# Designs tried in a protein design run: peptides against a protein of PDB entry 4PN1. Part 24

Target 1, 261 residues: chain A of PDB entry 4PN1
Amino acid sequence: KIEMNFLNKPIVPDTTKVISNFLTHYLITEPVEHVEIEAKLGTLIDLETQNRFEFPVMNETILNPEFNLRTRFESDMTASEHKYLNEFLNQAFRDSQKPGRLPFAYKHTKQVDLFYETEDNSRDKIRVSKNQSDNQVLACVKKRRVADLFLYCPNDAFDIRISISDELPVSMPSGNQQPSLTRLKDRVGYVHQEIKIDLTKTTQNDPVYDTTERHELEVEFGNIADLRDRAQKAKDGMEAPLFRRVQLFMDNVRILRREHS

## One batch from the design tools (peptide; aimed at target 1 V18 F22 N64)

Design b1_p15_5_s1 (made by RFdiffusion4, then SolubleMPNN; from b1_p15_5, 7 letters changed)
Fold by OpenDDE base, seed 1:
Structure b1_p15_5_s1 (fold): chain B 261 residues (1-261), chain A 15 residues (1-15)
Amino acid sequence: as target 1 above (261 residues)
Amino acid sequence: SPVFSEEELKLLFKP
């Protein structure tokens, strides 16, 4: 007979606790109504050196937002890295279809995002998303970034930004308004146990600058209602369900950020 | 660009 530890009880990693508390704050304590919670793979850049940030830690570390580390986060990767991750996820998808496994779901979407200025000149733009094939409106939202939590991952290919956003549904802009920005998005989505993994290629045409292309990978909680329920239970003293869900989310993120070409 | 489209994956993994 073996035991997990001298208490023979599961122990929660500190990272899981910190992230769980962060999520609980914006799910329960100061609840965001139309919350989106995602982790993006990218690079923490030191503003002074313009290189990847260096911090005196040896493993995955949540950065304290109270400290100004003079960093920016670049949610981009090379085309080769993006292709590698796509192939990796395709293989994971295939393997999950085998008997005894929980299968991935897959979705490929091509959309155009049109950004409109608000009448009040607010910082937040209205985003209208349309299907590229038939111009069907998929969404019309005003997205507000509420909070970010950054993970420095010195041993991995990517650092992580966990973001809390409010995606407020809004009315369509008037027909006389012109978009200030247009983006084409080619997105492949993988869903496993209600965790969404999206690979997105974004193309933006600038009249002054050449066409810019970005390659992004994001991991999102696909069931916010369940997550909110778990967070509420955690506030009520039952933390295990939330910790398990956050652990699952983070394990998926950890798998992905370790992969590189 | 995705290596496999949804249509391609559906074709590969028929239920």
Scores: peptide ipSAE 0.021, ipTM 0.489, DockQ to the pose 0.013
OpenDDE base, seeds 2, 3, 4, 5: peptide ipSAE 0.005, 0.000, 0.016, 0.006; ipTM 0.294, 0.306, 0.450, 0.405; seed 3 fails the geometry check

Design b1_p15_5_s2 (made by RFdiffusion4, then SolubleMPNN; from b1_p15_5, 7 letters changed)
Fold by OpenDDE base, seed 3:
Structure b1_p15_5_s2 (fold): chain B 261 residues (1-261), chain A 15 residues (1-15)
Amino acid sequence: as target 1 above (261 residues)
Amino acid sequence: APVFSEEELKLLFKP
């Protein structure tokens, strides 16, 4: 007979515990009302060298936010990398449709994001998202980033930023207001077990600069109410449901960040 | 038990 360890019980990785605590803080302790929780694939850049950040660790590491590491996070990848991930996810989608599997859901959305200044000239802009085909309003929100947690991943193609945002639904701007910025988004979305994986191509037309295109991959918790319930249970002493959900989320992120063209 | 106290979490994760 073989056992898992000397306790013959599963053990939770430190990464799962740290992230679970981070989420619990903004779900329960200082709760964000309209919380969005997402992980973006990208690169930690050393501001001094302008190269990928180098840290004396050999595996996935959550960076301590108390230390100013003089880094920036670039939530972008090459068109080739983005295409590869799209093909990879398409194959995963197809495989999940087989008998005995839990299927992916898929949605392709082309939208225009219009940014408007607020009446109080606050730093947070109102974002109106419209469907490109029929101009139907998809969302109207004020989004504010509340907190970030960075994972340095020296063995993988990408580093990770986990972000807590407050996405407040607001009324539409008056018809007389002009947008200060317009962005086109081509988004393909995959949903598996209420975890959303989005590939987004964003085109921005700058009157002064050339048209810029960004390629982003995001992983998001699709059921915040369930996540908040799990976080509350964790606060009450039952941590397993939260740990399982965070582990699932992070395993999906880990699969994706290892893939490259 | 949580990895960090509530006070530690505020120090670590609050921008």
Scores: peptide ipSAE 0.057, ipTM 0.506, DockQ to the pose 0.142
OpenDDE base, seeds 1, 2, 4, 5: peptide ipSAE 0.022, 0.008, 0.005, 0.006; ipTM 0.500, 0.399, 0.326, 0.361; seed 2 fails the geometry check

Design b1_p15_5_s3 (made by RFdiffusion4, then SolubleMPNN; from b1_p15_5, 7 letters changed)
Fold by OpenDDE base, seed 1:
Structure b1_p15_5_s3 (fold): chain B 261 residues (1-261), chain A 15 residues (1-15)
Amino acid sequence: as target 1 above (261 residues)
Amino acid sequence: APVFSEEELKLLYKP
């Protein structure tokens, strides 16, 4: 007979606790109504050196937002890295279709995002998303970034930004308004156990600047209602369900950020 | 880094 530890009970990693508390704050304590919770793979850049940030830690570390580390987060990767991750996820998808596994779901979407200025000149733009094939409106939202939590991952290919956003549904802009920005998005979505993994290629045409492309990978909680329920239970003293869900999310993130060409 | 076209970045290899 083997035991997990001298208490013979599961123990929760500190990272899981910190992230769980962060999520609980914006799910329960100061609840965001139309919350989106995602982790993006990218690079923490030191503003002074313009290189990847260097911090005196040896493993995955949540950065304290109270400290100004003079960093920016680049939510981009090379086309080769993006291709590698796509191939990796395709293989994971195939393997998950085998008997005894929980299968991935897959969705490929091509959309155009149109950004409009608000009448009140607010910082937040209205985003209208349309399907590229039939121009069907997929969404019309005003997205507000509420909070970020950064993970420095010195041993991995990517650092992580966990973001809390409020995606407020809003009315369509008037027909006389012109978009200030247009972006084409080619997105491949993989869903496993209600965790969404999206590979997105974004193309932006600027009349003055050359076409810019971004390659992004994001991991999102696909069931916010369930997550909110778990967070509420955690506030009520039952933390295990939330910890398990956050652990699952983070394990998926950890798998992905370790992969590189 | 090579810029892959949308066709090259085929997002699902159908098995």
Scores: peptide ipSAE 0.028, ipTM 0.603, DockQ to the pose 0.014
OpenDDE base, seeds 2, 3, 4, 5: peptide ipSAE 0.020, 0.018, 0.016, 0.014; ipTM 0.464, 0.528, 0.447, 0.477; seeds 3, 4 fail the geometry check

Design b1_p15_5_s4 (made by RFdiffusion4, then SolubleMPNN; from b1_p15_5, 6 letters changed)
Fold by OpenDDE base, seed 5:
Structure b1_p15_5_s4 (fold): chain B 261 residues (1-261), chain A 15 residues (1-15)
Amino acid sequence: as target 1 above (261 residues)
Amino acid sequence: PPVFSEEEKKLLYKP
């Protein structure tokens, strides 16, 4: 008979514990009311070299937010990388429709985001999202970035930013107010076991800058109520349900960040 | 198997 280890018990990866504690803080300890929790694929850039950040580690590593590493995060990839990921996810979708599997759900959306300044001149802008085909209002929110957790992934094509945001529903801006920025978004979304994976092509026309196009991939927790319940149980001494959910989330992220064209 | 429309495939392509 073979045992897992000298205790004959499964152990939780340290990465899972650190992320779980991070989430518990903003779900339970200092709760964000309208919380959004997502991971974006991108690149940690060293501000001194303007190249990808280099750190003396050989695998996935969570960076300590208490240290200023003089980095920025770029949530972008090439069109070819984005296309490859789209094809990869389409194949994963097809395979999941087979008997004995849990199926993906799929949705393609095209929307325009209009950004407005707030009356109090706060740093947070109001975002009005509309469907491109019929101009139907989809959402009107004020989004605040609360916290970030960065994972340096030297063996993969992408680094990871996990973000905590507060998305507050707000009333529409006054009819006389003009948007300060407009973005067109072409998005395909995949949902599996309440984890949402989005591929987004964003086109932005800036009066000062040339038209820019970005290609993003994000992974989001689709059931915040369940996650909050799991976090509360963790605070009460039962950590396993939270660890399992975080592990599922991170495994999906790890699959995606390893793919490259 | 699922079939995606040409519109759905054009995520990264300009029309």
Scores: peptide ipSAE 0.082, ipTM 0.684, DockQ to the pose 0.014
OpenDDE base, seeds 1, 2, 3, 4: peptide ipSAE 0.012, 0.020, 0.046, 0.020; ipTM 0.470, 0.482, 0.593, 0.497; seed 3 fails the geometry check

Design b1_p15_6 (made by RFdiffusion4)
Pose (drawn by RFdiffusion4):
Structure b1_p15_6 (pose): chain A 256 residues (1-205, 211-261), chain P 15 residues (1-15)
Amino acid sequence: KIEMNFLNKPIVPDTTKVISNFLTHYLITEPVEHVEIEAKLGTLIDLETQNRFEFPVMNETILNPEFNLRTRFESDMTASEHKYLNEFLNQAFRDSQKPGRLPFAYKHTKQVDLFYETEDNSRDKIRVSKNQSDNQVLACVKKRRVADLFLYCPNDAFDIRISISDELPVSMPSGNQQPSLTRLKDRVGYVHQEIKIDLTKTTQNTTERHELEVEFGNIADLRDRAQKAKDGMEAPLFRRVQLFMDNVRILRREHS
Amino acid sequence: VTNMEELNTMFEERN
């Protein structure tokens, strides 16, 4: 017989607790009506060296946003790094279809992104996405970035950025208006337990941009867990962000 | 800048 600790009850990892606080704030305390919560793989770049961020730590760590660390985030990866993750996810996809497993879901989207500027002093963009096939509109949203949280991962090829955005559905722009940006987007979507894993390849109308993103697919249920956590029963919220971060961690460690 | 106790306290005060 073996116990996990001298209490024999599970304890919350420090990171899971802190991220739960970050998520509960923008879900409950200062709520965002149309919230998107996603984490992107990429690289933390030191502004002076223009290389990867160096920090005297040996494990995945959350950077305090109240400190100026002179850093930016590159949400990009090579074509090989993108293909490697594609193959790994495909293999993980088929293995989930086997007996005893909770299966993956799949959705491949070939669409066009149209970005517009706003009439306000804000730096928000109005995004219009259309099918490359029939050109029917998939979405028309005004997107505002609310908060970011950076995880430096010295043991891995990637760092993590957890973004909280606000995607408000809005009406279509006028025809007599030039879009600030137009690009193709090849999104390969995997879904497991309502956690979305998106493998995106955008083509600038040339420059290519390869990304991997992981976002909560069921916000309404997550908001309910955040409410229970604020009221004391915080176990379901912890179990949720633990699953999210463990998925993000598996994909982060996958590299040649 | 990575002290987990300070980060946890900071986020708890906000909530």

Design b1_p15_6_s1 (made by RFdiffusion4, then SolubleMPNN; from b1_p15_6, 7 letters changed)
Fold by OpenDDE base, seed 1:
Parts: sequence; C-alpha cells; structure tokens
Structure b1_p15_6_s1 (fold): chain B 261 residues (1-261), chain A 15 residues (1-15)
Amino acid sequence: as target 1 above (261 residues)
Amino acid sequence: PFNMEEIEKLFEEKN
C-alpha cells in the first residue's frame, strides 16, 4: 500500500491557502455584494525597464502586496497568442465531448459596451452592455475594482492577476446622456465545471487615437454562491471544499498560462 | 482591508 505522505493525509500547497484566504476575505469577512472573481493572463511589467518584471524566484509566486514592486499589469497578448489559445481551447472542447468526460459548454457572444459618467463624478462608470445583433440590453452595472492578487510565473508565457470586483446593478442612464466610451467585444466562452474561460477581442475607437485592439484571456469562478458557501465552511473549520475549488481554478489557469504560439 | 499579516495569523492559529 502506498500512502500520500508520512501522515497519510492530503497536504495543501501554500499558493492554494493564500488564494483561498484572499477570496474568503472578500466573500465572507468583508463581503462584496455582487462579487466577480477572475484571473487574467498578462504580463507584469517593470515600470523602470518597461520589460517583464524579474524577481529572484524560480516558480509561480504570489507577490506580497505589502511591497511596492513598481510594476504594472498588462492584461493583453498578441493576436497570434490569442489565436493559439483559441485553437488550444477548441481542441480541449472537442476532447471533452468524448464519452467518460465532463463536457465543455461553448458560447460565442458579440456585444457593445457603453460607458457613462456618473452624476457624482465618481471614478466608477456605468457600463451598459448590449448584444450587437439585436441591440438588447444584457447588463447595466457600475463596476468597482476591489482588490488584486498578482502571481509572477517565470516559467510560463504569462503572469496572472486575480481580481475581486463589485458589479453593482444600476438603473439605465437617462436617454439624453451620451456615452463617454464605446467598446466592441467579441467573446468566445468556454465553461467546464462552472469555471468560465473567456477569450475576448476588444476594439475601441478613440477620436484622438487610432483604433486600439486588445486580446484577453480570463478565467472566472462561474458559481459565486457555491464559492461563498465553500468559503463560509472554511471559516467554520472545514477548509477542504474551498481548497479543492481553488485548486481546480488554479490548475486551469496553470494549463492556460503555459501555452504560447 | 485584506493584508498578508491577516493570512499569516490565520496560518499560525490553525497550526
């Protein structure tokens, strides 16, 4: 008989614990009401060099937010990288349809996001999302970024930002109000075990600057209620369900960030 | 707000 270790019990990596505690804080301790939790693939940029950040570690590392590392996170990738990931996910989708597997769900959406200034001139803008095909309103929210956790991944193509956001549903802007910004989003979404993986191409027209295009990949917890329940159980002393869900989430992220064209 | 010290305390109390 083989045992897991000398205690014959599962052991949880520090990364899982740290992320779990981070999530628990904003799910339970100081709960965000309409929370969105996502990881974006991108690059930690050193503000001084404008190159990818270099840290004296050899593997995936959560950066301590107590230290000012003088970095910014660029949630973007090249068109070729984005295309490669799309092809990779398409193959994963196909493979998951085979007998004995849990299948991916797939959805392709094209939407326009209209951003409006608030009357109180708050930093947070109102975002109205509409379907491009029929102009139906999909959502009207005021999104606030609450917290970030950054993972430096020296061995992979991408670094990771895990973000906590509050997406507060709000009333539609008045009909006489004009949007300050308009963005087109072409999104391909994959869902596996309630983890959402989205490839998004964003196009923005600026009156001063040329059209800008961004390519993003995000991984999101698709079932916040379940995650909150798991977090509550963790606070109550049963941590395993939360750890398992975070591990699943991070394993999916790890698979994706290793891929490159 | 969330901070690393809070995480560390949680780890210490559980061990």
Scores: peptide ipSAE 0.032, ipTM 0.562, DockQ to the pose 0.151
OpenDDE base, seeds 2, 3, 4, 5: peptide ipSAE 0.000, 0.006, 0.000, 0.021; ipTM 0.263, 0.420, 0.318, 0.444; seed 4 fails the geometry check

Design b1_p15_6_s2 (made by RFdiffusion4, then SolubleMPNN; from b1_p15_6, 11 letters changed)
Fold by OpenDDE base, seed 2:
Structure b1_p15_6_s2 (fold): chain B 261 residues (1-261), chain A 15 residues (1-15)
Amino acid sequence: as target 1 above (261 residues)
Amino acid sequence: PTDLKYLEELFQKKN
C-alpha cells in the first residue's frame, strides 16, 4: 500500500494555518460581534509603478502585515474577465446538479445601496440596502473594516484580499436625510457547501465624475456561527475542523483566481 | 506553540 508521508498523517499547509489563526483572532480572541469574512479577487498594485507588484516569490504568498510594502489593493476586474467568470460559474452550477454531486444554489439580486452620513460625523457611513424591484429594505448597517490579509498570487490572474468586517445593524436614517452616495449592485450569487461566491457589477453615479462601473468577485464564509464554533475548538486545541473549513474556502478561491478569459 | 503565539500577537498589534 501507499502512505501519505513518512508519518502517514495529514499535513496542514502553512497557508491554512496562517489564515486559520487570522480568523481565530477575530472570531475568538478579539471577537468581532457582527463579523463578515470574505475574500476578494483583485490586484496588488505597486504604488511606485502603478502596476501589479512583483514580489520576489514564485507562488501564493501571504504578505506579512507588519511590513509597509507600498501597495494598494484594487478589487476590480475587466468586464470581459467578469463575464468569463460568470460563464465559468454557470457551468460549475450546472455540473453540480448532476447525480452524485453537491449542488450549487443560485440567486440573482439587484439592489441599491444608499449611504448616509452619521449624525456624529463618524467616518463610517450608514448603508441602507434596498431591493431594486420593490424598494424593500434589505439591511441597514454601519460597516467597519477591521483587518485585511493579502495573498500575492504570481501564477494566477488575481491576487487576494481576505477581509474581516464588522457589520453593525443600526436604525434607519431620518426620513429627511438625503443619501450622500448611491450605488446600484447587480449580483449573481452561488452557494456551495455554505461558501458564498458573488459576482457583482456595481454602478456608481458621481455628480462630479462620470458614472463608474466596477466588477468584483468575492468569496464569503456563509456560516459564521459554524466557523466561530470551529475557531473556538481550535483555541481549545482541536484545530482540524477549522483547518478543513479554511482549506475548502481557499481551494474555492484558488479555483476562481486561476480562471481568465 | 511559538508560531501560533507569534501570529496572534501579530494580529493584535495590527489593531
Scores: peptide ipSAE 0.034, ipTM 0.531, DockQ to the pose 0.154
OpenDDE base, seeds 1, 3, 4, 5: peptide ipSAE 0.024, 0.028, 0.021, 0.021; ipTM 0.518, 0.477, 0.485, 0.434

Design b1_p15_6_s3 (made by RFdiffusion4, then SolubleMPNN; from b1_p15_6, 8 letters changed)
Fold by OpenDDE base, seed 1:
Structure b1_p15_6_s3 (fold): chain B 261 residues (1-261), chain A 15 residues (1-15)
Amino acid sequence: as target 1 above (261 residues)
Amino acid sequence: PVDLEELEKLFEEKN
């Protein structure tokens, strides 16, 4: 008989604990009402060098937000990297349809995002999302970035930003208002065990600048109610359910950030 | 490889 360790009990990786505590804060302690929790693949850029940030660590490391590291996060990737990830996820989807597996769900959405200034000129803009095919309104929200947690991943193609956002549903802007910005989004979504993986191609036209295109991959908790319940249990002393869910989320993120062309 | 349209068909067939 083999035991896991000298206690014969599972042990939680420190990364899982740190992330779990971070999530618990914004789910329970200071709860965000309409919370969105996502991880984006990207690159931590050193503001001084404009190259990928270099930190004296050899593996996945959560950066301490109390230290000013003078970095920015670029959530963009190359078209080739994005294509590779798409192919990778397509294969994962196919494999998951086999007997004995939990299947992926898949959805393709093409939408237009219209951004409007608020009456009080708040930094938070109103986003109206419409379906490109029938112009039906999908959502009208005011999104506020609440907090970020950055993971430096020196051994992988991408670094990670975990973001807490508040997506407050709001009324449609006045018909007299014109959008300050419009973006086209082509999104393919893969859902496995209520973890959402989205590949998004965003196109933005500027009258002065050339058309810009961004390629993003994000991983999102698809069941916030369940996650909040798990976080509450953790606050009450039962941490295992939260740890398991965070571990699942992070394992999916880890798989994706390791893949590159 | 399965393209997006093929994936959509697979999804529709299984649901």
Scores: peptide ipSAE 0.033, ipTM 0.580, DockQ to the pose 0.014
OpenDDE base, seeds 2, 3, 4, 5: peptide ipSAE 0.025, 0.018, 0.021, 0.024; ipTM 0.583, 0.573, 0.523, 0.555; seed 4 fails the geometry check

Design b1_p15_6_s4 (made by RFdiffusion4, then SolubleMPNN; from b1_p15_6, 9 letters changed)
Fold by OpenDDE base, seed 5:
Structure b1_p15_6_s4 (fold): chain B 261 residues (1-261), chain A 15 residues (1-15)
Amino acid sequence: as target 1 above (261 residues)
Amino acid sequence: PTDLKELLELFEKKN
């Protein structure tokens, strides 16, 4: 007979614990009301070298937010990398439709995002999203970035940023107000077991990026109510349900960040 | 991004 270890009990990876605690803080301890939780694939850039950040580690590592590492995160990839991931996910979708599997859901959306300054001149802008075909309003929100957690992944094509955001529904801007920025978004979304994977091509004039066209991949928790319930149970001493959900989320992220053209 | 509209139509037709 073989046992798992000298306690004969499963052990939770430290990465799972750290992320779970991070999420619990913003779900339960200091709760964000309209919370969005997502991971983006990208690159940690060293501000001194302007190259990918180098750290003396050999595997996936969560960076301590208490330390200023003088880095920035670029949530972008090449068109060829984006195309490869699109083909990869299309194949995964097809395979999931076979008997005995849990199927992907799929949605293709094209929208325009209009950004407006707030009346109080706050840092946060109002985003109005419209369907490109008929200009119907899809959403009007004020989004605030609450916290970030960065994973340095030296063995993979991409690093990871996990973000906590607050998306507050707000009233439409006054008719006399002009948008400060306009973005066109072409997005395909895949959903599997309530985890949402989005491939987005964005056309914009952004001072942060030298290119007008960006290619992004995002992974999002699709059931926040369930996640909050799991986090509350964790706070009450039952951590296993939260750990399992975070593990599923991270495994999907890990699959995607390993793929390259 | 590549649209799967044609694939979805085939799937809906099959089921």
Scores: peptide ipSAE 0.184, ipTM 0.798, DockQ to the pose 0.013
OpenDDE base, seeds 1, 2, 3, 4: peptide ipSAE 0.147, 0.107, 0.145, 0.107; ipTM 0.769, 0.769, 0.765, 0.790

Design b1_p15_7 (made by RFdiffusion4)
Pose (drawn by RFdiffusion4):
Structure b1_p15_7 (pose): chain A 256 residues (1-205, 211-261), chain P 15 residues (1-15)
Amino acid sequence: KIEMNFLNKPIVPDTTKVISNFLTHYLITEPVEHVEIEAKLGTLIDLETQNRFEFPVMNETILNPEFNLRTRFESDMTASEHKYLNEFLNQAFRDSQKPGRLPFAYKHTKQVDLFYETEDNSRDKIRVSKNQSDNQVLACVKKRRVADLFLYCPNDAFDIRISISDELPVSMPSGNQQPSLTRLKDRVGYVHQEIKIDLTKTTQNTTERHELEVEFGNIADLRDRAQKAKDGMEAPLFRRVQLFMDNVRILRREHS
Amino acid sequence: PPEWVEESSHFLAEP
């Protein structure tokens, strides 16, 4: 017989607790009506060296946003790094279809992104996405970035950025208006336990941009867990962000 | 600072 600790009850990892606080704040305390919560793989770039961020730590660590670390985030990866993750996810996809497994879901989207500027002093963009096939509109949203949280991962090829955005559905722009940006987007979507794993390849109308992003697919349920956590029963919220971060961690460690 | 920073400041990395 073996116990996990001298208490024999599970304990919350420090990171899971902190991220739960970050998510509960923008879900409950200062709520965001149309919230998107996603984490992107990429690289933390030191502003002076224009290389990967160097920090005297040996494990995945959350950076305090109240400190100026002179850094920016590159949400980009090579074509090989993108293909490698594609193959890994495809293999993980088929293995989930086997007996005893909770299966993956799949959705491949070939669409066009149209970005517009706003009339306000804000730096928000109005995004219009259409099918490349029939050109029917998939979405028309005004997107505002609310908060970011950066995880430096010295043992891996990638760092993590957790973004909290606000996607408000809005009406279509006028025809007599030039879009600030127009690009193609090849999004390969995997879904497991309502956690979305998106593999995006955008083409600038040339320059290509390869990304991997992981987002909560069921916000309403997550908001409910955040409420219970604020009221004492915080175990469901912890179990949720633990699953999210563990998925993000698996994809982060996958590299040649 | 946001409430969550006040509750979690000792877990966060500093320079």

Design b1_p15_7_s1 (made by RFdiffusion4, then SolubleMPNN; from b1_p15_7, 7 letters changed)
Fold by OpenDDE base, seed 3:
Structure b1_p15_7_s1 (fold): chain B 261 residues (1-261), chain A 15 residues (1-15)
Amino acid sequence: as target 1 above (261 residues)
Amino acid sequence: VPEWIKENSHLLYKP
């Protein structure tokens, strides 16, 4: 007979446990009220060399946030990489429509984001998102970055930043207020088992720099209430539901970060 | 060790 290990039971990867602890803190211990949890694909850049960060590890590694490694994270990729991922996800979508599979949902949105200064001149700006075609308001929020967790992935095309954000719904700015910044977003979104995968092309006109186009891929937890419930259960001594959900999330991230043009 | 690790160490170090 063959057994999977000497306990003959599934084992939880250490990465899953660490990420689960990180999420539990900001879901339960110090709860963020309007929490958004997403992973972005990008590159950890060494500030000294301006090249991709090199660390003495050989696989996926969570960086300790207490240590300043003199890095920055660039959440961008080339147009060709972005196109490749789009084609890859389109194929995954098609395959998921076959009998016996759980299907993807798909949504394509084109929006304009308008950023406004707050009346109190706070650091956080109000973002009004509108549909480009009819100017219908999609959202009005004040977003604050709460925490980041970085994964160095030396064997893959991309490194990962997992971010905790607070997205507070707020009232629309006064009609007389002018936006300080505008961004155009072309986003294709895929949802599978309540995990959201977004490909976004962002165009921004900067007065100092030429028009810049950014290409981003994001993976987001689509059901925060469920995730919070799982985190609470973990605090109460039942960790398996949380581990399974985090494992699902990370497996999707791992699939995507290995793909490149 | 980050505080969030300490607070949830039971997830990592089960006997």
Scores: peptide ipSAE 0.167, ipTM 0.725, DockQ to the pose 0.194
OpenDDE base, seeds 1, 2, 4, 5: peptide ipSAE 0.126, 0.150, 0.141, 0.040; ipTM 0.665, 0.667, 0.642, 0.415

Design b1_p15_7_s2 (made by RFdiffusion4, then SolubleMPNN; from b1_p15_7, 10 letters changed)
Fold by OpenDDE base, seed 3:
Structure b1_p15_7_s2 (fold): chain B 261 residues (1-261), chain A 15 residues (1-15)
Amino acid sequence: as target 1 above (261 residues)
Amino acid sequence: LPEWILKNKDLLYQP
């Protein structure tokens, strides 16, 4: 007879617990009303060296937000890396359509984002998103970054930023107001078990570099209501449902961050 | 749409 350990019970990784506690804070303790929770793939950059951050750890490590490590996070990758991930996800999509699997859902969105200054000149801009083909308004929101949690991943192609944001629906700007910034977004979204994986190409005019392109991959919790319910249960003493959901989320992130061209 | 958007289309690959 073989047992999994001396307790013969599953054990939850510490990373899962730390992330679960982080999410619980902004879901339950100090709840964000219109919460968006996403992980972005990118690079932790050491501000002193301008190279990828080097820390004396050998595996995935959550950085303590109480310490200023003099880093910045760049949520970008090369076109080749982005292409590779796109091909990888396309294959995963195809494989998931086979009998006996849970299928991916797929959505391709092409939109233009128009950013407007607020009347009070607040730091947060209003974003109006329109469909590129017919100019139909898709959303009008004011997004505020609430908190970040950084994972340094020395063995993988990418580091991770988990972000809590407040995305508040707002009224459309005045018709006479001009946008301060315009972006084109080409986004392919994959959904599996209510976890959203988005590949996005963003094109923007830059006054210095003419036109710039950014390549992003993000993983998002697609069912916030369910996640909030799980977080509440965790606060009430039943942590397993939350841990399972966070584990699923992080396993998807871990798969993606290991892939590179 | 702004002219620059029309000129800088780069499609993502579909499954």
Scores: peptide ipSAE 0.128, ipTM 0.761, DockQ to the pose 0.014
OpenDDE base, seeds 1, 2, 4, 5: peptide ipSAE 0.041, 0.039, 0.051, 0.035; ipTM 0.558, 0.477, 0.651, 0.523; seed 4 fails the geometry check

